# Designs tried in a protein design run: peptides against a protein of PDB entry 5HOI. Part 4

Target 1, 351 residues: chain A of PDB entry 5HOI
Amino acid sequence: FRYMPFSPAGTPFGFTDRRYLTMNEVGYVSTVKNSEQYSITVSFFDVGRFREYHFEDLFGYDLCFLNEKGTLFGQSKTGQIQYRPHDSIHSNWTKIIPLQAGERITSVAATPVRVIVGTSLGYFRSFNQFGVPFAVEKTSPIVALTAQNYRVFSVHYSQFHGLSYSLSELGTSSKRYYKRECPLPMSLPNINSDMKKDANLDYYNFNPMGIKSLFFSSYGDPCIFGSDNTLLLLSKWRSPEESKWLPILDSNMEIWKMSGGKETTDIHVWPLALAYDTLNCILVKGKHIWPEFPLPLPSEMEIRMPVFVKSKLLEENKAILNKKNEIGADTEAEEGEEDKEIQIPVSMAAE

## One batch from the design tools (peptide; made by RFdiffusion4, then SolubleMPNN)

Design b1_p24_6_s2
Fold by OpenDDE base, seed 4:
Structure b1_p24_6_s2 (fold): chain B 351 residues (1-351), chain A 24 residues (1-24)
Amino acid sequence: as target 1 above (351 residues)
Amino acid sequence: SELEERKKKAEEERKKIFQEVIDR
């Protein structure tokens, strides 16, 4: 296993000179490799609220987090971080995070009030929006971070214990844990089954955890979207004994429904955010499971508990077809074994 | 139909999840 820099909904370069460093509901950050330099562009979905801006990156930032007030950049190997406010009134700041030999920054997060840096050795560093440090804590190795306001959702990895998560509040004087290194019931990418396609291997090498994104919902719940394309939401996190991960969306099931019950291998959900009861996402069509350039317009997908099993729906549809054929059996039409498109009732495709 | 009952149950579970998310 290798610790790789993680950013929410970040994409690999693949065979291209460009990738998305991060994307969410606010916008998307792209980087283009130009010889030994990079050109970074910060783009917004609400073009009326913010102006797109670009800058030259001499450091090769491989970590990014975008919020409504600014963009945090990080370089996983050097420990350099930069915060760039969207508003030109506020100054950019740069810092170097001290790293031990072999230590990497694995994830960064920023809110309007906090900056968080996590490392492969489990150093959790907190700052204010001006880069003033609050604390350094030693945790299990951090593989992913997201934050909303004062709250931080962190994913940890141990070779012995697998994935865990923490949920914490970063007050002015202290860190409070709601959850501390609790087991995360997320499936890791299966190298043997999923790596039959070169594109999946490229993505696995970029993101070995298969965490496409993690975010807080509009209601402030931790959400994670893994390689299984299931959106998990942490419910009841204020009550430690009652807290549970809810599979609120199987995006593969929803794509299957939207496709009229056809197995589609070229449509992929790329998660951005959870707003109320809708997953804001990019619907990706192609060989790669991630969006390419230009970025497609965001789509909304309603959250739904995966109560339906494809096999049962197939059996029920066969049973309905057989009943219709028994009622219609007086007409001799020998029409052939065409792969009868499973008409998912329009209510199940739109619901 | 069994399908309609499952849909109704899924909607009830969805509503319950939202309520559990609101009733923090």
Scores: peptide ipSAE 0.007, ipTM 0.372, DockQ to the pose 0.021
Fold by OpenDDE base, seed 1:
Structure b1_p24_6_s2 (fold): chain B 351 residues (1-351), chain A 24 residues (1-24)
Amino acid sequence: as target 1 above (351 residues)
Amino acid sequence: SELEERKKKAEEERKKIFQEVIDR
C-alpha cells in the first residue's frame, strides 16, 4: 500500500495541468503546473466576504486545507507547511515538519485556533494558528484529517485492521479523546470492480482510500464521504456507548431518484460540506467522478436515510409490468430499450 | 467581471446538469 497525500475534496491532475488541492463550503484552492513551478489560486464562493488571491508555489504543495480565516498548505515529501491568512492583518508563516526516512505528511488540517499535521508513520503534530507546537503523539498511520474549532477527526489505516477513526479535542493543556482508533465502517475501493474504467484507476492512484471528503457538519458531527458515494455521519459521539455511524445520504440513490429511476452513469456527486440538513456538493457530469475546470456552482441535496433498496423497486416494477403483459395479450412487444421510467413511490418524492 | 462570467457559466452548467438529470 502507498500512502498518498489527502486533502478534503481534492482532485487529481488526470491528463491536465491543473487540479483542485481542496474544496469545501468556503471555497476552492486550485493549482496549475507551470514547468518547474505551480501557480496556486484561493477562490471563494462568497466573493463579497473574501477576495480571491494567487501566488507562485516553488515547493509543489500537494496538501491543502481551507477554512474561514486562512489556507494551510503542505508538501508531503519535504515536510514544509505554510499558513496563509485570507486577510492581510496576519502574516504568512512557514515551518518544516521533521520527517523520518520514507515518512510522508499524509494530511493537514487547520482551524482558526489549531493546525494539525498527520503522517504515514502515525505522528500527530498539533500547533496553534501561529505555528507554535503543542504536542507530538504517536498513533496508527494517519490517512486523513479534518478539524473544526478545537476538534479533530482523524482517519487511520492499518494493513491488519483496515480503517479506524479518532475524534479528539485539542485543549490548551491536554488532548481529550471522544473516540480513539475505533473501527470505521467504510468500504474501501474495490480494485477489481471499480478499475474496469480507466478514469477510476487514475482516481484510485491519487486516493487509494476512496475518501472523497472528510468534514464536520454545521452541528459539529464528523462526516465522511467514501467511494460508495454514501455520506456517513457519526451520531451521539459524546456518549461512547451510543455512538454510531448513520448513512444519512446515498447520493447514487438520490441521483437515481432525480433521473426518474434511470441508470445515470455520467452524473456524480462531489461532496463539499454538510450544512444543517443539506449536503453541499458539486454535481459533476462527465467521464471523471471529480469536477473539472471551471468549477460548477455548488448544489444542495437533502439528507435522507436510505430506506429503499433499488433492487427491490426494480423487482416490484418488473412484477407489475409482467402482470400488465399477461392481461394485455394484443399489444405488440416493442423491444424498446429498458430505460423505462421507474415510478418512484410517492413516499420517496413527498419527503 | 471575468469572475462574474465564470460564475454565470458555472450556474448555467449546473442548471443544465440538473435539468438533464430530471429529463432522463
Scores: peptide ipSAE 0.017, ipTM 0.467, DockQ to the pose 0.294; fails the geometry check
Fold by OpenDDE base, seed 2:
Structure b1_p24_6_s2 (fold): chain B 351 residues (1-351), chain A 24 residues (1-24)
Amino acid sequence: as target 1 above (351 residues)
Amino acid sequence: SELEERKKKAEEERKKIFQEVIDR
């Protein structure tokens, strides 16, 4: 197993010279390979609020986190991090994170008040927004980080225990845990079933955990979007005994409904953020499960509990069709019954 | 229909989840 650098909604290069380092509700960060250097562009969805900016990257930043105040960059191998405020009033700062032999920065996160660095050896490093260190903690190996204000959602991986998560608050004097290395009920990518398409193998090599993104909701709940395209929300996290992961959206089911019950293999949801009851996402059409260039406009998808199982709806519709056939329409059974588009009731396709 | 009852139940469960999230 190789620890790969993770950034929220980051995309692979694939066969191109360009990729997204990260994207969320604020905007998107792209990098373009130019010989031995990279050109980084920080773009915003609200073009009235922020001006797009670019710079030359001589270090090959492979980690990124975008927030409303600035962008954090990291280089997984060298341990270099750079924070760039969006406002030119505040100075950029650069720091080298000390790494052991074979240690990698696996994820970085930044809020207006905290910078967090996680490593493949489980070093959790916290800083203020000016790069002043608070603490170093040893945890299980960190594979993903996100943060909102003082709160940090971390995903950990152990070969023995699989995926775990922590939810913590980084005060001025101490770290408080709401959850500490609790089991994360997320499915890992299945190499044998899903990897038959080269595009899925490329994505797996880029992100072997299949975590497309993680974020906090607008209400401050931890959210994670895995390879199964299910959005999980951590409910009741303030009450450790009552806390549960809720599958609040099956995006494959929603795409299937939106398509009128057609098997769409070329439409993919790429998660950005959760605002209220809507998933902000990019609808990707194509061979790759990730957005290419240019970036499509964000779409909103209403959150729905996965009450319907596609297989049961298929069986129910087949049973309805069989009952209609038993009621004595002498319509010749043309052999094409397997491809009969499931008539999703118009009420399900129009929502 | 059984489908409409399941939809209504799903919407009620969704509303409860969101209310439980908002009330925190």
Scores: peptide ipSAE 0.007, ipTM 0.372, DockQ to the pose 0.022
Fold by OpenDDE base, seed 3:
Structure b1_p24_6_s2 (fold): chain B 351 residues (1-351), chain A 24 residues (1-24)
Amino acid sequence: as target 1 above (351 residues)
Amino acid sequence: SELEERKKKAEEERKKIFQEVIDR
């Protein structure tokens, strides 16, 4: 295992000169290799609200976080970070994060009020939106970060304990933990099963944790989307004893349903954000599990707690087809798929 | 209900978008 720079929904270069540094509900950040330089473009889905902008990157930024007010960039090896407000009223700022020998910035996050830097040695650094430092804390090694307002969702990795998570709130003078290095019930990528396809090896080398993205929902709940293509939501995080991870979407099952029960191995969900009861995502067609260029339009996928296993649904559908063939009745019975999927009430997410 | 009609319409639109992505 090696620590790799993580950004939410970031893509590898693969065999191309270009990749997405990050993408979410606000937009997408792309970088193109131009000899010894990089060309970065910050694009937005709401073109009426925000203006696309471009700049030359001489540092080779490999970390990025996009929010509604600006973009944070980072260089994992040098420790350089840059914040670029979308509005020209506020100045760009650059800072060097001091790194020890072999230490890497592994993830960065930014909100309109906070900047967070996490490292491979577990240094958690917090700043305001102007780059003024608040604190430095040493935690377990950080592999991923996201933030909303004053809240930070951090994922940690230990060779002995696997994945853990923290949920914290960054005040002006103090950090409060709601959760501190608790076990994260997410499956890691299986090297032996998935590596039969060269495309999966390239993605694993880019992101060995298989975390496609992590974000806060519109209700402020931590969400994570792993290599198993399951969306996990942390429910009841305010009550430490009641807090649980809910599998609110199996995107492989949803693709299977949408394809009419066909095994599609060339369609993939790429997560952007969770807004209310819908996962904003990119539907990717092709050999790669990540979006290429140009970026497809975002799609919405309704969240549903998976109650059924594909094998049981196939057995039930086969039993229904066999009964229809025995009865010889051309009744176009509306396949009211009895939507036995328990919708998670919006109230269960917000508690 | 109006909610079920909205769900059905959203599901039909999702199936259509998905089919358009498959057919591309």
Scores: peptide ipSAE 0.021, ipTM 0.576, DockQ to the pose 0.130

## One batch from the design tools (peptide; made by RFdiffusion4, then SolubleMPNN)

Design b1_p25_3_s1
Fold by OpenDDE base, seed 3:
Structure b1_p25_3_s1 (fold): chain B 351 residues (1-351), chain A 25 residues (1-25)
Amino acid sequence: as target 1 above (351 residues)
Amino acid sequence: AAARAAARAEKRKRFAERIAELLSL
């Protein structure tokens, strides 16, 4: 096994000179080989909100994370990272992450307020949006990262224990764990069954964990999409005793149903984001399980949330609304940083 | 309820049409 650089929904070069470094709901970052250098383009789905930009990459960035405010780049071997705001008002910054012999940056993530770097030796490095360091923590080897606001979802790998995950919040003064290196019930790529197709071997060499993407939902729930094409969502993560992974979508089964039961073995889902009850994705036709160039338009796949999750969410929101209406009478309670439960939009309550 | 059911039905229809298009290639 080798630790490979991971970026959310990143694609291999294959037999081409170009690939996607990352893609999500905001846009897609592509890189093209040009002799000994690379040309990077940052493209957006909302062309009215953002302007596409490009630059020459002399370092060979193999890690990327895109958010609404900027793009983080990383070079897995050299430890160089660069943050590029989309707005020209803010300056680009570059930093070198010190790496030990044989250490690699395996994943990077960026929000408008945090930058996170994970390594093959399990160094978790946190920074603010300006590249000022907060902390260095030693964890199990990190294989993937994503972040939303102050929250970080990390995936770890051990040869003895397989996959684990952490969910943490990076406050101003402290790191809180909601989950710390808990078992991740994701299926790894099956070398014996899946490697019968050459295209699957190429992808396995690029991404041995088979994690196509990981992201936070619009509700702030950690999501992961593995090689089995199942979308897992971490439910009830605020309650350690109730927390569970939910298989909210079998994408192969859904494509098969939507085809009218036809053979769909050459149609692939490439995950971008989960917005409410809809997986934003690229539908790919062909041997390659990843999108090629030009990028097809995103498709919306409806997720049937398990009936049990929807009913409980409706009951819990009613209970929270009722409690807020009862507490509105008496107490000058000190504004402790109440974990503002993301109010499930009223648009889910009126089904 | 009815407007959301219609919007979901339309999303499903568009997705099925896209799958049908890809199956014709």
Scores: peptide ipSAE 0.505, ipTM 0.919, DockQ to the pose 0.483
Fold by OpenDDE base, seed 5:
Structure b1_p25_3_s1 (fold): chain B 351 residues (1-351), chain A 25 residues (1-25)
Amino acid sequence: as target 1 above (351 residues)
Amino acid sequence: AAARAAARAEKRKRFAERIAELLSL
């Protein structure tokens, strides 16, 4: 086993000069090798909301995280990180993370308010969106990170204990744990059965944990998609005794059903995000389980969410709306009647 | 309720069409 740089839905080079550094619901980041340099392109699915941009990479960034406000890059060996806002209003910033001998950055994550760096020695480093450090914590070795707003989902690996996970909230002065290094019931890639195909060996060498992606759902639940092509969702994580991993989708079984029971062993799901009851994904045809170039259009796979997740979210969204209305009541009566039509997403306006 | 059921049916239809396209390759 070797600690490899992990990015959500990142792809290997394989036999090509190009790969995806990361992809999600916002877009996809590609890198092309040109001699000793790299050319990075940040592309978006909503071309009306965002403009594609490109730059030369002299550092060989092998870590990436894309959000709605910017892209975080990292170099696993040198410890260099760069944040690039998508807008021209905010400046790019670069920082070097101090690494010990043999230490690697294994994962990076960024939200509009936080930057997180995890290492092979278990250093968890937190920053604001401007690269100002908050804290350094020592944990078990970090193999993957994702973040949404102030929340961080981290995956840890120990040779003795296997996979664990943490769920934390990064306040301004303190880190709160909802879950701290709890067992993660995800299957590791089976080297002996699945790696008889060269394409599976190449992917294993790139990603030994087989974590294709991890993200937060639109509801703020941690999700992980492993090598078994099962989507796991952490339900009821606010209640320590009620918290459980739910296998909410077997993607191979769903493709098989949707084909009408045909042979589908060469059709693969590549996960992007979970929005409500829909997995956003790329459908891939061929020997490689990952998308090639050009990137196919995303597909929407319906999932059967357990009924119990919807009720608590309606209560929490009401509580968030009520808190926004309470905070808005203490600012004085300046007259501007701008009718901000709250665009209720079309999916909620039809109840 | 009816509009949600229609939107889900349309998503399932588009997904099945995309699987059928990929099976023809």
Scores: peptide ipSAE 0.506, ipTM 0.919, DockQ to the pose 0.502
Fold by OpenDDE base, seed 2:
Structure b1_p25_3_s1 (fold): chain B 351 residues (1-351), chain A 25 residues (1-25)
Amino acid sequence: as target 1 above (351 residues)
Amino acid sequence: AAARAAARAEKRKRFAERIAELLSL
């Protein structure tokens, strides 16, 4: 086993000079090898909101995280990180993360308010959006990170205990754990069964954990998509005793059903994001389980949430909206009583 | 409720169409 740099929905080079560093609901970041240099392109699905941009990469960035405000890059061996805002108003910044001998950055994540770096020795480093450091914590070896606002979902690996996960919140003064190094019930790639296809060996060498992506849902629940093509969602994470992983989608089974029961062994789901009850993904045809170039248009897969999970998520969203309106009303109660119509999210207003 | 059911039905239709396109290649 070797610790490899992980980025959400990143693809290998394979036999090509180009790959995706990362992709999600915002867009996709590609890199093309040109001799000793790389050309990076940051592309967006919403072309009306964002403009595509490119730059020359002299460092060979192998880590990436894309959000709505900018892109974080990292080099796993040198410890260099760069944050590039999408808006030209804000300056780019670069830092070097100090690494020990044989230590590598294994994953990076960025939100509009936090930057997170995880390493093969389990160093968890947190920064603000301007790269100002908050803290360094020692954990089990980190293999994957994602973040939303102030929350971080981390995946850890131990040779003795397998996969674990943490869920934490990075406040201004302290880190809070909701979950700390709890067992992650995700299937690892089966070397003996899956390695019969050359394409699976190339992907395993790129990503030995088989984690295709991890993200937060639109409701703020941790999601992970493994080599078994099952989408797992962490439910009830605020209640330690009630917290559980839900297999909310078997993507192979869903493709098979939607085909009318045809052979679909050459059709693959590449996960991007979970918005409400819909998995945003790329459908890939061929021997490779990852998207090639050009990137196909995203597809939407409906998930069957258990009725009890869906109702509770709707109630929690109403309670969050009501609290935002109460906090907004307490700040506007110094300026006049105008009837603020409850902005129901467009997805709820269509019921 | 009815508009959300219609939006889901349309998403399922588009997904099935995309699977059919891929199966024809």
Scores: peptide ipSAE 0.505, ipTM 0.918, DockQ to the pose 0.509; fails the geometry check
Fold by OpenDDE base, seed 1:
Structure b1_p25_3_s1 (fold): chain B 351 residues (1-351), chain A 25 residues (1-25)
Amino acid sequence: as target 1 above (351 residues)
Amino acid sequence: AAARAAARAEKRKRFAERIAELLSL
């Protein structure tokens, strides 16, 4: 096993000089190898909201995270990170993360308010959006990160225990854990069955965990999409004893159904994001399980949200509404960080 | 209800059409 730099929905070079560093619902970041340097392009699906931009990369960034405000880049070996806002108003910043001998940055994540760096030794480093450090924590080795607002979903690997996950919130004063290094019931790539195809070996060498992507849903639930092409969603994570991973989509089964039961072994789902009850993804035709160039337009796969997820979201929304009504009756007291939980319209939860 | 069911049905239709397109390649 080797720690490899992970970025959400990143693709290998394969036999080409180009790859996607990352992609999600916002857009896609590509890199092209030009002799000793790279050319990076940040492209967007909403061309009316964002302008595509490019730059020369002299460092060989192998880590990337794209959000609605900017792009975080990282170099796994040198520890260099760069944040590039999409707007021209905010300045780019660069920082070197101190790495021990043999330590690698394994994943990076960025939200509009936080930057997170995870390493092969389990150093979890948090920063604000301007690169000001908050804390350094020692965890189990980090293999993947994603973040939404103040929340961080981290995947850890132990040689003895396999995959674990943490869910944490990076407040202003402290880190809160909702989940801390709990078992992650995701299947690892099966070297003996899956590696019979050379294309799968190339992908395994690029991503030995088989994590195609991880993201937060539009409802703030941690999602992971493994090598088995199953979308797992962490349900009830606010209730530590009730929290469970839900297999909310078998993407191979759904493609097979939508084909009318035809042979679909050469059609692959590449996950981007989960918005409500819809998986945004790239449908890929061919031997490679990842998208090539040019990037196909995203497709929408409908998922069947379990009824108990809808009921709990209704309970949470009722609890938020009741708290707002109670606070509206008494004094001008503390503007507590209103966790603006996205109120699912009551009409979506009742159907 | 009916408008959401129609929007879901349209999403499924577009997805099935894209699968059919990819199967023809």
Scores: peptide ipSAE 0.503, ipTM 0.919, DockQ to the pose 0.510

